# Ledger of designs, part 100: peptides against a protein of PDB entry 8BZL

Target 1, 228 residues: chain A of PDB entry 8BZL
Amino acid sequence: SYDRAITVFSPDGHLFQVEYAQEAVKKGSTAVGVRGRDIVVLGVEKKSVAKLQDERTVRKICALDDNVCMAFAGLTADARIVINRARVECQSHRLTVEDPVTVEYITRYIASLKQRYTQSNGRRPFGISALIVGFDFDGTPRLYQTDPSGTYHAWKANAIGRGAKSVREFLEKNYTDEAIETDDLTIKLVIKALLEVVQSGGKNIELAVMRRDQSLKILNPEEIEKYV
Target 2, 242 residues: chain B of PDB entry 8BZL
Amino acid sequence: SRRYDSRTTIFSPEGRLYQVEYAMEAIGHAGTCLGILANDGVLLAAERRNIHKLLDEVFFSEKIYKLNEDMACSVAGITSDANVLTNELRLIAQRYLLQYQEPIPCEQLVTALCDIKQAYTQFGGKRPFGVSLLYIGWDKHYGFQLYQSDPSGNYGGWKATCIGNNSAAAVSMLKQDYKEGEMTLKSALALAIKVLNKTMDVSKLSAEKVEIATLTRENGKTVIRVLKQKEVEQLIKKHEEE

## One batch from the design tools (peptide; made by RFdiffusion4, then SolubleMPNN)

Design b1_p14_4_s3 (from b1_p14_4, 9 letters changed)
Fold by OpenDDE base, seed 5:
Structure b1_p14_4_s3 (fold): chain B 228 residues (1-228), chain C 242 residues (1-242), chain A 14 residues (1-14)
Amino acid sequence: as target 1 above (228 residues)
Amino acid sequence: as target 2 above (242 residues)
Amino acid sequence: MEDEIMDLQIQELE
């Protein structure tokens, strides 16, 4: 059956394993990314951490470099592989080119990695989509999305995971130049977008902010509540 | 002969990895393993199912393995797979020590193995390992630690958790009785006995059927100790008197 | 799916 073959086209031209990997992503926790004027914000639905689980080990937002971070939806173990490869590439780029990666460059690298796993015999696609945000060396904020197929696009705002449709609809309606005029407004936009699909307010949201020439900051629950 | 479909673990139409799920199902039939983090130590308690009198007593623990001077693990699932993974853990830890001249941090060791597990879910001609592990350890970064990993390559840190048979019931009991910030190793041992007594499908809990290891710090050194049978008997007796 | 596999594990553990 074509659906059981890793790297074959169906008669109608579908790559079923890629499509099925996309279904895995749709089951993942919701992540949202928004590009502001001088800020990038990632928000993730915080699944109820088991009462006895250490929250430190359940991070869904990861730094790739000082100027780039990512959130993902889908298989966490798959994501760890991608993150590690991306981190190595970021460091390698700094050593060889003497500049940090652009957000587009590292996105393309990740996308290419994913694409190879859709075409290589004996490998299944990565079951992840990613939102990659950061700043280029010129201070331009960027947001990119990748999917299991290895496609990537630049976005002003986007969402991935189980609640992505609702969050995207909200962003399409509410993302305006006025809504991102300030850093605080941009953060509020992300929180409001996530609240479309997340119940019980700020306790169930993980939020990360990167400002120009600043390191990634993960907001604590108290800081998030100030924006609700 | 059911052709072992040497096929790569693939996604179902619903986005599920059935081979990983089936591996996890296999673990549910294994003996119960508990891990509990305390303020002054961390412990593993494991069900011992194979009590053969003819087993050479030299075998320390059937289910608890020392990985290095600062870490130990317990296993639930396919024994042969467990042996491969525990050996790999030891090798990873040794290579790190040789390369960096310091012990591998606990989470890094766990992650390294989890990356191997993940690879066996993604690469062709491989099957998932039918093993879950509990890791206990100490390092200078986070102190006493407890981790759990599964066949998918996922892992997490825990204050208390359980794998294997009746793990759900055990976790529920741990959630009820675990007192965050107030857990001593003594109280953790008592809790372990309490949970095992209820979750093991035995009429009476006996010291012969339970292995317990503790990891503590003494004089700035990690001490991993497997409790003697007499010590376990005393813990059981104390529980029966309460 | 880690969340789902973990959620399935957690749901199996719940």
Scores: peptide ipSAE 0.013, ipTM 0.608, DockQ to the pose 0.028; fails the geometry check
Fold by OpenDDE base, seed 3:
Structure b1_p14_4_s3 (fold): chain B 228 residues (1-228), chain C 242 residues (1-242), chain A 14 residues (1-14)
Amino acid sequence: as target 1 above (228 residues)
Amino acid sequence: as target 2 above (242 residues)
Amino acid sequence: MEDEIMDLQIQELE
């Protein structure tokens, strides 16, 4: 029956469908997240939009709520499902708890959703990793990553997708307290990190910034070029 | 590799969804469908392959479907799958209208169907739909719109695009000839004929083999019309004279 | 044909 468990343990204890979903993520566009002192920044490799394609419909960074945004690597259609579920949960939480979600809470929700799709009969894993950033109600900036397995961790900085290894190596060397001392320096760090794997030019980077008590701002190419 | 080809849509070791890729391959063999966005309207042009004289003429269009008063779509791929999806689009649009007492925004309708398509790539006991769609519409938020969706559940907005047979060649031609900001519906129609004439595997383009629908705004209302055969003949004739 | 499929798949991955 095709309705049987798709994700099963191998004899050596591996969940191959989860690992293969991770391979799908590695083929995705590179995304970078950095937590600054009073800022969180997401950057994504912008694939060259086809000349006749509407750029508005090719957003890789999305808001989950006023205080939380997400970038992803992997299957776009899968990501849309996760984003929609997360948005509903954010709104539900506001209605039931009368407070916005913490970044950890919504990350855990997404992670739990992903995990269920690794264990439920008749479901394949989501082919996405996500970087989730935002501010808790106390004003603390947060960055989380989640993978197809449903694992999640908090990070100071991280990357996902095709160029993730190179970007992470860059961040490991260059992420210092001095490098994130100001909002502008933090933004510059993200751009520099992406430029390790993306050909030069503000046109190939999508950048989103969330500052404390401010809404998500997507930078235009001209604004990005100021940091290059 | 073959194990991943024949079963429920699962990831290959390389992270590929072969069933989705194979569905897309199937669409490549379908008749050509083209969409062009203009300043004053949007159009769909589709190749009509099944010209059976005995087909009951009750079907205004074989490949172009009216979804609601503000949207239409064209399909490339498996006909039975297309029928299911177009029916679902109509149901979604109707449910929205009943719930909110206003027409569903174009992108929201597209997204709703794309979520269904995605589900058929993720849930066991399902196969991907072997269908790509072009959507044309108008709403108060973005005006005239053109969207494309594929079996994966991905979609995008376009100024001009093509699905089905020779779609890559058609897109290349559209990129060359599409004039951003200067496209009138009249010029879009001419461009559609030009592209179809080059991409259809026919010696001579005939009106009986082409379906064209236009979506315009007249007196604050959306008007969707399928061009009459005579109108299409005139467009073809004009192209042949150029 | 495989290249075309791969190109389509690349568009699926963001």
Scores: peptide ipSAE 0.019, ipTM 0.619, DockQ to the pose 0.026
Fold by OpenDDE base, seed 2:
Structure b1_p14_4_s3 (fold): chain B 228 residues (1-228), chain C 242 residues (1-242), chain A 14 residues (1-14)
Amino acid sequence: as target 1 above (228 residues)
Amino acid sequence: as target 2 above (242 residues)
Amino acid sequence: MEDEIMDLQIQELE
């Protein structure tokens, strides 16, 4: 029954439901992450918020803990489930281990969750990729990416969603030690990268910054325009 | 492809969840529901389609449900699904109250249900709920609030929105006429009547076909009131005179 | 109807 075996191998070894979930991600709004020297930055394409929609409820960047943030591309409802599970794990870790999670730890947790949904009967894959950024307790900035398959890798910079290819190409050309020498330069790099696929203007970009020993800061449009 | 019309919600080759889309299509055939946020309150206005003279007058509302003392919702879609979801909302709100000795925040209640909806799109052997909801509420965190949720488990906060039949047209009208920062409950009621008159494709709107509920704050308490037919008639009359 | 569904999907895909 197809009701039990949702994600199965094709004769040629493909997991079609995972591949199709990746297609859902490609339709999502573009997100970009960049690791600086002492800063991590997430940027997301703002879809034209419906005139009557409350912007507060359209946030695509969220905190998982005080030291970890996440952006995603794909199905928003799926993302919410992942975020909630990750938040619970972060808190549980603090209680049991008496330290905050490392960025790698929580990424691995999320990746494992996603992977289980690719192998469990009666479950479809999550239709999301995520960029997870933050600081380890030793002060090291980290950036990880996860995809619907549950695969994860560490990155200096990466992008997901509709414009990811173009943004990645930009980052490959422009990500240098000089380009991330300062916090401001790192922020500018993210904005410039997003502007490759987003119509010009700070109003079309959501930007979040986390500095060492600081909480997540979501920049307002005016702050973003200072970097444009 | 018919293969993706299966009882289990799966991705299409293009990354679409057709069962969710089909659930949303089902909602498009339901009666129109409007929500409008004002400075001094929030309202729901819903089309009443089943006017049967033999219905026991005990039915307070066909489309609008009180969830707790601080929240109400309207539903568009499959009635049986709506009943399940509204009951679940009440249970969630009650459990929260019992556990924390305070009312559940509005967005938290919405999110809790949305997680349930999402689960029905991801777990095998389940179909999406064929229901969209509008939520109105008040809490100490954000004051008056209006939310919309769909079968996917997505939700958003709104100043004004519409679900059900002709929802797109209604939203367009709301965008044109909604005055941000200047919306009173009185003006919101007038706007609701205006939009419903156009969306219900009736030459004359009748009070028997419209349900309206308002949520206000009086003396530090939330008051949820369903307008009487006479009150709705007055609103309709006023609109016809303009 | 397709536009409405597409709009809803667009809202779903972030």
Scores: peptide ipSAE 0.018, ipTM 0.616, DockQ to the pose 0.028; fails the geometry check

Design b1_p14_4_s3 (from b1_p14_4, 9 letters changed)
Fold by OpenDDE base, seed 1:
Structure b1_p14_4_s3 (fold): chain B 228 residues (1-228), chain C 242 residues (1-242), chain A 14 residues (1-14)
Amino acid sequence: as target 1 above (228 residues)
Amino acid sequence: as target 2 above (242 residues)
Amino acid sequence: MEDEIMDLQIQELE
């Protein structure tokens, strides 16, 4: 059956393993990304961490480099592989080109990696989508998304995971120049968008902010509540 | 029979490569891409299906890619596969330029990629690329050129052709309306709009859903230009008035 | 938007 084969075409031209990987993403925790004027913001739904689970070990938002961070939806183990390779590439780029990667560059790298895993009969697709945000060297904020197929696009705002549809609908209605006029408004927009699908308010949200010429900042719950 | 469907490098009893055929089937569902060769230029016209308000303004066309100073292509099929192939085309062209200090001839670039495509149909453990490409270009050897390639690695030069959704109908229309030796870029643009209007499954053709690029020669240089939305609107309007 | 990309891929594949 085509469904059981490693990524091959069905008679009607579908790549079922890619589609199934996309279904795995849809089951993942919701992540949202928004590009502001001089800020990029990632928000992720926190699943109730078991009381005995170390919160430090379940980071859904990670830095790829000083100027780039990523959130993902889908298989955590798959994400680790992608993150590690991306980090190595970021460092390699710094060494060889003597400049940090552009957000587009590292996105394309990740996308190419994912695509290769869709074309080998010995490999399955990565079960992850990713939101990649950061700043180019010229100070331009960027937001990109990748999916299991290896496609990527630049976005003003986007969402992935279980609640992605609802979050996107919210963003389509509320993303305006006025809504991102300030850093604080941009952060509020992300929180409001995520609250469309996250239950129990700000306690279940992880938020990361990267401002121009600043390092990635993970907001604590108290800081998030100020925006709620 | 199902064993042949899942293996890329095995012929069926009938001598068919099912994975290649299935890849072509996938392309048949992709957005329509047209290429038309004129006496004074060559063009690509492509259906734009992905219009999302939250997309960042991508200065470049979604389906039309500049390969080098003298060539561009359009793609029909799996976007991720297309991205890989277009990147390879750029790398091949760049390596050639560095090695020979002149731009790669159009057909040679097409052939190089086709060899890669073919390899993915013959080597075990790989699937075919689910992508067909149209190539437009200019070189000093043959002037303006239009090529088509498919997942099998086959390619051909064309005066006009179409890939993607309703390609057969489009090709039929092109055969009827293409006037050999009399095709200007202006007439080619009009023909492209005419064909897209009939082949796209939309009630009305809108400029937002169509990407057009032209390749011309000006002052001894190749100029690749993506038409602005307003220019496409004018072409559509002219077609509706006729 | 992932769904849109997926839908685009699916639509491109349909």
Scores: peptide ipSAE 0.013, ipTM 0.524, DockQ to the pose 0.086; fails the geometry check

Design b1_p14_4_s4 (from b1_p14_4, 8 letters changed)
Fold by OpenDDE base, seed 3:
Structure b1_p14_4_s4 (fold): chain B 228 residues (1-228), chain C 242 residues (1-242), chain A 14 residues (1-14)
Amino acid sequence: as target 1 above (228 residues)
Amino acid sequence: as target 2 above (242 residues)
Amino acid sequence: MEDQIMQLQIQELL
């Protein structure tokens, strides 16, 4: 194929298309993830849904498998592609290995996918960062982040999107062993972190909780308000 | 010149591959990695730049990767590219083991990856990997070995070398202090600390910012060990006392 | 801390 590489090095060694993809992520709604002792929590900023838009169609938190869920910031259409491929891989892994994926495994898969789009002919990087949370088969809670470049790391807590800086600063100050001692405290920490950048309280927050040996639970606004 | 800056890796009128050069420029901004070959072992020493309290401590080494039982590598450059290449190294080594029922010779593993790197400089629509690697290993053919590879797919064997930030200065220091035929692993560790202390853009070298791995032979087996923070602290302290 | 975080997330260099 005579397709030009879209992502090329600048003279100073920068991959501008990757950097610009990161700028797309920064324009996205804020997402936060926190790993507790026996819980993982994802929170996202709800954008004001236009009148007549189905709120159910604007979900920024999705399950990849029974033991893994993901929040993202950036281009929603790009996110759908990543999510779908990740879901297929999770199912494939269950069929071939006869065990669910580890959170690290599926993160690495997503990261590798993203990296390939920074190096493949005729493809631009994904304009998406993701927070991936879940439980390994041994019951260990995990939180990973991946960026448009395909870089990924394990975190105790992190944030992505437009308010990520402020949220991370809050988490750096407030994430302690005491702050995550219980499930409720962990949930409160996530909500407080998001409230640094989200206006109008719990109405503009989507929150998902996964406890050990439990399925993903998306909290309703009333449940969120109990923690505010 | 500018016309070639935004295109797939092609030759300039002067015969230069600008995309490869620019990839190497990216590596120059990465953390410093050192490799030193000794008579009784080989080591990697790498700068750890990513110190964040919210990082999960599950990863013992950020820049040093075990490839198989007989080899490890360190990386300088684009993190995502490095992850892909280190995974590929592991796969190549495993495939060889499966096919031949013996571990892959060190140079063959290095060459296999270098062929991949080279391909990304030649095939249309692909950019070079923005990664240089140092490889340490042992095999029955050449014993302890140290290799370096760059984005072009070139590689070489070394007694001591450096990649990443201030690599040229580090190499100069290594040339001055490396004693051929007399280098012990202990002396190599001391030399690594000395060079890192001078080349890292930090006022004081701390154990938190340095990763060190050694590869030795014990009872006919290869042992790859990442030094504990306390061990690195002791090495730094010894250097400060000299 | 911003510089270190930026190195992890933005600069993407090991």
Scores: peptide ipSAE 0.095, ipTM 0.607, DockQ to the pose 0.110; fails the geometry check
Fold by OpenDDE base, seed 5:
Structure b1_p14_4_s4 (fold): chain B 228 residues (1-228), chain C 242 residues (1-242), chain A 14 residues (1-14)
Amino acid sequence: as target 1 above (228 residues)
Amino acid sequence: as target 2 above (242 residues)
Amino acid sequence: MEDQIMQLQIQELL
């Protein structure tokens, strides 16, 4: 069967392994990204951490560099590989080009990596989608999405994972210039979007904010509750 | 037959490369792309399928890519594959420019990519690129040019051609209406709209669903221009009035 | 429109 092979075309032109990787993404926890005027915000659905699980080890939002961070949906182990490769590339870029990566550059790098794993012998696609946010040198906030196929696009706002449809529908209705006029409003928009799919309210949301010329800040639950 | 179509690209007993054929099948489901060569220019016209409100407006073109100052292409097929190939085209063109201090000839760029495509049909453990491309360009050797390439690595020069959804029907229409030696860019634009209107599975052609790029020569320089939505709308309106 | 985007994301065709 075509679904048991390496990534090959079906008779009807489908790449089943890529499609199945996308299904793995759909099973992942929901992540949302929103680009504001001078802010980028990532939000992720927190899975109930088992009482005995160290909360420090469960991070769904990670920095790739000082100016770029990423959230993902899908296979955590796959994400780790991509994150590590991306981090290395960010550092390499700084060394070789003497500038940090643009958000587009690192997105394209990740996308190319993913695509390669859809066209390489003995490799399966990465079972992850990613939201990549950050700031370019000119201070422009950016949001990109990548999927298992290696496609990437720039977005104003987007969502990935199991609740992505509902979150996207919400964002399509509510993403306006007025809704992102301030940093606080942008944060509120992300929280409201996640609340469409998160049952237990603000306690089950991880939120990260990157403001212009500032480092990634992960909000604590108390800070999140102020926006609820 | 199943043994040969479910593995890496190998020949069937009948001499067919099923993975290449299947890649071409995938392209048949992609949006329509047209290319038309005129006496005074060359154009690409492509169907826009990805209209989403949350997309960042920075995207000037969904399917048409500038490769260098003298060439552009349109793509039909797998998006990620297309991105890889278009980037490769740009790299090849840039490397040539750096090495020879002149722009790469159009056909040479096409051939270079086609060699890559072909390799992905011949080497074990690789699948074909699920992408067909139309190339438009100008060089000092052949002037305005239009090329088409497919997943096999085959390419050809064309006066007018189509890839993607309903390409066969589009090609038939182009054959009927294309007047060799008399094609102006203006007439080519009109023809593109006419063909797209018939080949796109839409009740009404709208400017939002069509991308058009023209390549012309002005004052000894190549000019690649993506038509504004208003310009496309005017072309559609003119077609509706005829 | 959502279905088209989802389909396009699944099919990943231009």
Scores: peptide ipSAE 0.095, ipTM 0.586, DockQ to the pose 0.104; fails the geometry check
Fold by OpenDDE base, seed 4:
Parts: sequence; C-alpha cells; structure tokens
Structure b1_p14_4_s4 (fold): chain B 228 residues (1-228), chain C 242 residues (1-242), chain A 14 residues (1-14)
Amino acid sequence: as target 1 above (228 residues)
Amino acid sequence: as target 2 above (242 residues)
Amino acid sequence: MEDQIMQLQIQELL
C-alpha cells in the first residue's frame, strides 16, 4: 500500500524522513560524550523541569547494562523504545553468549534497529541520536554515536543536540591527551564543553561517569559544582 | 510523475522504477570503488574519506569488508544500509557453511543478497537499499571472481568495474586499459591507481585517501589482505614515475 | 565541519 511508504528517496537521492529526524535531534537538549583513558563521561543539558515534576522521570542518561550507558538527543518517547530494546538485547546477550555486550555490539544493534525503521513498512525513523559509552570486557573505554539513519561511529569525543556544533568545536580544540590525563580532567572537559551552551553552571547539567571496572555513577549537583 | 517517485516503489507509465533510480543517484554521490580481476588474484580499490579529528579509530578499512575466508566486498552508498547488507552477507555465508559444511559459492552469496535487494524494490512499504556492492572472491567452481550488484537486485560478473562517484568514467578507462588474459595482480593494482587518480576529485592522489584489498590464493588457501598505507604509497609513487 | 558531520549523520555515503 502506498500509505505505508514513509521513508522514500528524493529524486536527488536523499531520504527526507531521515533528514527530518535529524532535525528533531537538533532540537533536542545537548548531550556530550568524552572518552578518557580509564573513564567515559556523559553530560547532558537539563531541561527546565516543572517545579512539580519528578526529576527522576526526565533522565536523559540511562544504563543499558552494567558496562554500557547511553545519552540521547531528540524525541524522548523514541528514546524509551530504543533503550528498552537495547536493555533486552544486553540481557539476552549475557544469557546466550555468557558475556556482557561490547559497546560496539550494542551500538550496532541499536544502529540496525534504527536503520530498519528507515526502511520498514509504516514506520518512521527514530528521532534520536545517541551517545553510547562504556567498557568492553577487556577494560577498553568506548564511545559511539548513532543517528536516525542507523549510522554509527566510534569517537574520542562528540556531541549531539541543539548545542552540538559549539560543543564539538570546543572539543576539537580542547581534546588533548593532557586534557584527559586524569579522570578529573576528563570530567572537567565534559563540563567545560557543556558550559559552552548551557547557561547557569552545574544546576543545568546532568553528568554520568563510568570508570573502568565500576558501575555508572550519576553525579549530584554538588559534585558537579566541584568541577566548575 | 510525482506520484510514482515519492511513494512505494512502483512502475511509472514508462516502466521505470524511480525509487530504484533515485537510490542509484544516491550511490553516485558516494566514494569511488573499483574492482579488478586478474589471473592470479582480484582486488578492490576504494576512495577513503577524510578522517574526523574526534574519531576514535581510524578504521583500517572504511569501505572494504571481509565476508568470509574466501570473499570480501566493497560498498558505495548509504552507510547504514551498507552495514545491514554486509552483515546479512556474513550471516548468509555462515548459514551456508553450517548447512553444507563448505564455503558458499561466490555467485550464490551474491545472488542471495540480490534477492533481498530485489524484494525491497517489490514489496510495499519498503524502500530500496541505497547501496551498490563490489564482491571479490574465490571458489572451486569459477576461481577468482568479481561481481557488482545494485539497488535493483541486479548483479553481474565483471573483469573490471566501478561503483560510486564517476563510475561511468572509471568503467570507460578500465575498458580501455584492461588487457584480457594478461592481467596480473600487479598490473591490476597499477591500473587501479591509474583509474582512481583520474576519477577521484583530488589534485593529488594520496595513500591516506585510498583503500586497497587483494584476494589471492596461497598454498590452497584464500588470503584477503588490505594493503598497508606504505604499500599504497609505493603504488602511487610508481604511477607518478610513469 | 557541521556540514560534514551532518552528512555523516544524516546520509553518510561510503
């Protein structure tokens, strides 16, 4: 049925629905990921939470497994679907392969899922980009990005969302071996990067840290302020 | 006309599948990839894009994928689609190996993927894959082989061919310079560099912008090797000296 | 850079 054709090629070879999904990502709050030596850090811009809203329900950083976490930019509802499927896959992998997923594996899974939604009947692309960070079993820190198209790449540092351009420009200038020499410096780098686009310091930043052989830690505002 | 080009892949009054054509148009904007069959091997040569500063790993091969022990492919087109198709190729090859306890014949692997591609042009609510592939391989039936497939699900065997940007010009150059029956892997490599140098929109060909993989037979085993940057530099240097 | 990144993100072509 013609009504099921959502993502089609333009005459010049563009997939407009994918491009429009990317525009949805650009409207999302900024997320930043940085790979350090023995640490991965995710930072996100906090949206103004209504005074009566439970902040716990607005988390933009979530664990996919013990060794993998994800931040996203774009449609929150779409993100929930991706996160849930990724979590199921992580658990399935543990059961079937008897090892946790590699960061690449779960990224590829998410990317494949996204790609299918660019080619499947009656489905629109996911309106999200994701930064996926974690550690492989060998202790190697990883940072991946995946986009609405289903494309994914490994990064040293990257940003997604409305402030991504400015943040990336900052990271391109400031991401050095010296800047990530320690865990604290890596965290500071992420905070500084986010401060390029986020007004009013640590109160509007959510920060998650995963160190080698440690679980995801979400820093509280007081802890973030120590780095500012 | 707009009704036929912006919906599910259907025939135009003229019998054209515009969505397939548009997928091919997308591929035309992708980096160039060449395949050349020689008497003693087969090669893929592909344009490498510039590496972003913040990328974690310089992938040794951006466009060339090992499929199994006897086959590799190169892709031109949408990266996400390419990743799906290359993974599918690997799965098909492995399933065959498990079922028959022998490697899948090269053409059979190509055909299997082409059937998938074709299905995405025929079934409602699907869009074509925006990917063309070059396949190189060896099997006991036909020896060294080179295939090309496109979004329509069509494929063909080739002595030399090209996909991606400026592919038509590259094919013309290959037709001119390819010597049937006399092509060694060495000469094929030289030809690949020659064609890429003319086809790529660069003032000077550099090794950092070229990926080359060779498939050969050594001691009754297939060897797939991606050339090191230094090796590619040597090939470019030799070309510049001629 | 943004255009290059956007091209990679939206419709990265190999």
Scores: peptide ipSAE 0.084, ipTM 0.587, DockQ to the pose 0.104; fails the geometry check

Design b1_p14_4_s4 (from b1_p14_4, 8 letters changed)
Fold by OpenDDE base, seed 2:
Structure b1_p14_4_s4 (fold): chain B 228 residues (1-228), chain C 242 residues (1-242), chain A 14 residues (1-14)
Amino acid sequence: as target 1 above (228 residues)
Amino acid sequence: as target 2 above (242 residues)
Amino acid sequence: MEDQIMQLQIQELL
């Protein structure tokens, strides 16, 4: 009965709705994020698009602002709500503070939003984890992860979704200063990490890069194949 | 009993708030946090559980948070809830400073948050925060202080206390070894290591798994310092030699 | 590693 209630405590101190939201994330497509020296890279597993589906509408990597982008794992509809709220906040911050958000700031905003949905009656948790990457105004690259509970942490590299375990194991072994010495090496690291769980090579990978003082760039399949 | 377990925070026929009790149960599974008041300072010692190689090392502390220049806290319980509450504490303290041009008294900051916690146990459509906190601080009214608060919004001042995993056993050990009126910060640090060594379910206590912060007064100013890993290693080594 | 990640992501306890 506890699992069907709003987000309340079980007798043993569990928030089952939050835990079940995390299970929804684990069923999501794999996403990976890596912080390089002067680059941040997001990679996502492409789901097989139905023959009649518009590929443009199935993007899993979204810009939140000029200096921040996000990938997610879990419920796509839930992600859309979070993305829209975050975009509004980014613009509001520019208007009121006259500076773009820091990556930590917008992460904390998203985390707070998620947390509120774990504590409000009549609402369920968001069924998404997110990797948020970007650059602070001082040019520092950042990578954050958020979970359905509203927790967040900063990472050098991380993964979420179905293949996250295998990808993280790979990154733990292969993330070194030498492996991220150049932008190209950093991109190669992300692709190699995703290939641990993605079959059929670069055609099933969506890859985005953000360099210092540059906008988000989504790589085309031909560009990805150069790194394989 | 089950009828009241899955609802918003309401009273059982026996007068119990089960959702609050269940929140406290969650805290019992969190990492151990200790607080000890000394004559010349106050300290927090906390178990560090989340060690991952890919974490960005920018995090100064996992469980200990500076609230203002005169106060810090440690948390046990749900991480996301803790983040919200610690942020709220900082905001309350800052707003007070701006309004009155002096730091908020320690107990007043604690009570302000406790009122928020209590509200989340009484108003419909809310669940309790699954977080207990230890607060350390200094003010001109009471000097060095240690407080504990729980999900109910209850709080108390302490000479020494513990929250989180194995807290009952830790409190028992503190009661046995705490010497009232004779506690120096140095002796408090040694006591903290002793208790953590017995409370933490580890084969060997290591500095990487322990966070310690001290709050002292130097030249009429409060100094909050997180001990370096090497300092914690020395404390552990000293304990092992005893 | 999975246990550590679960502690970070699932248990969400400090």
Scores: peptide ipSAE 0.074, ipTM 0.577, DockQ to the pose 0.106; fails the geometry check

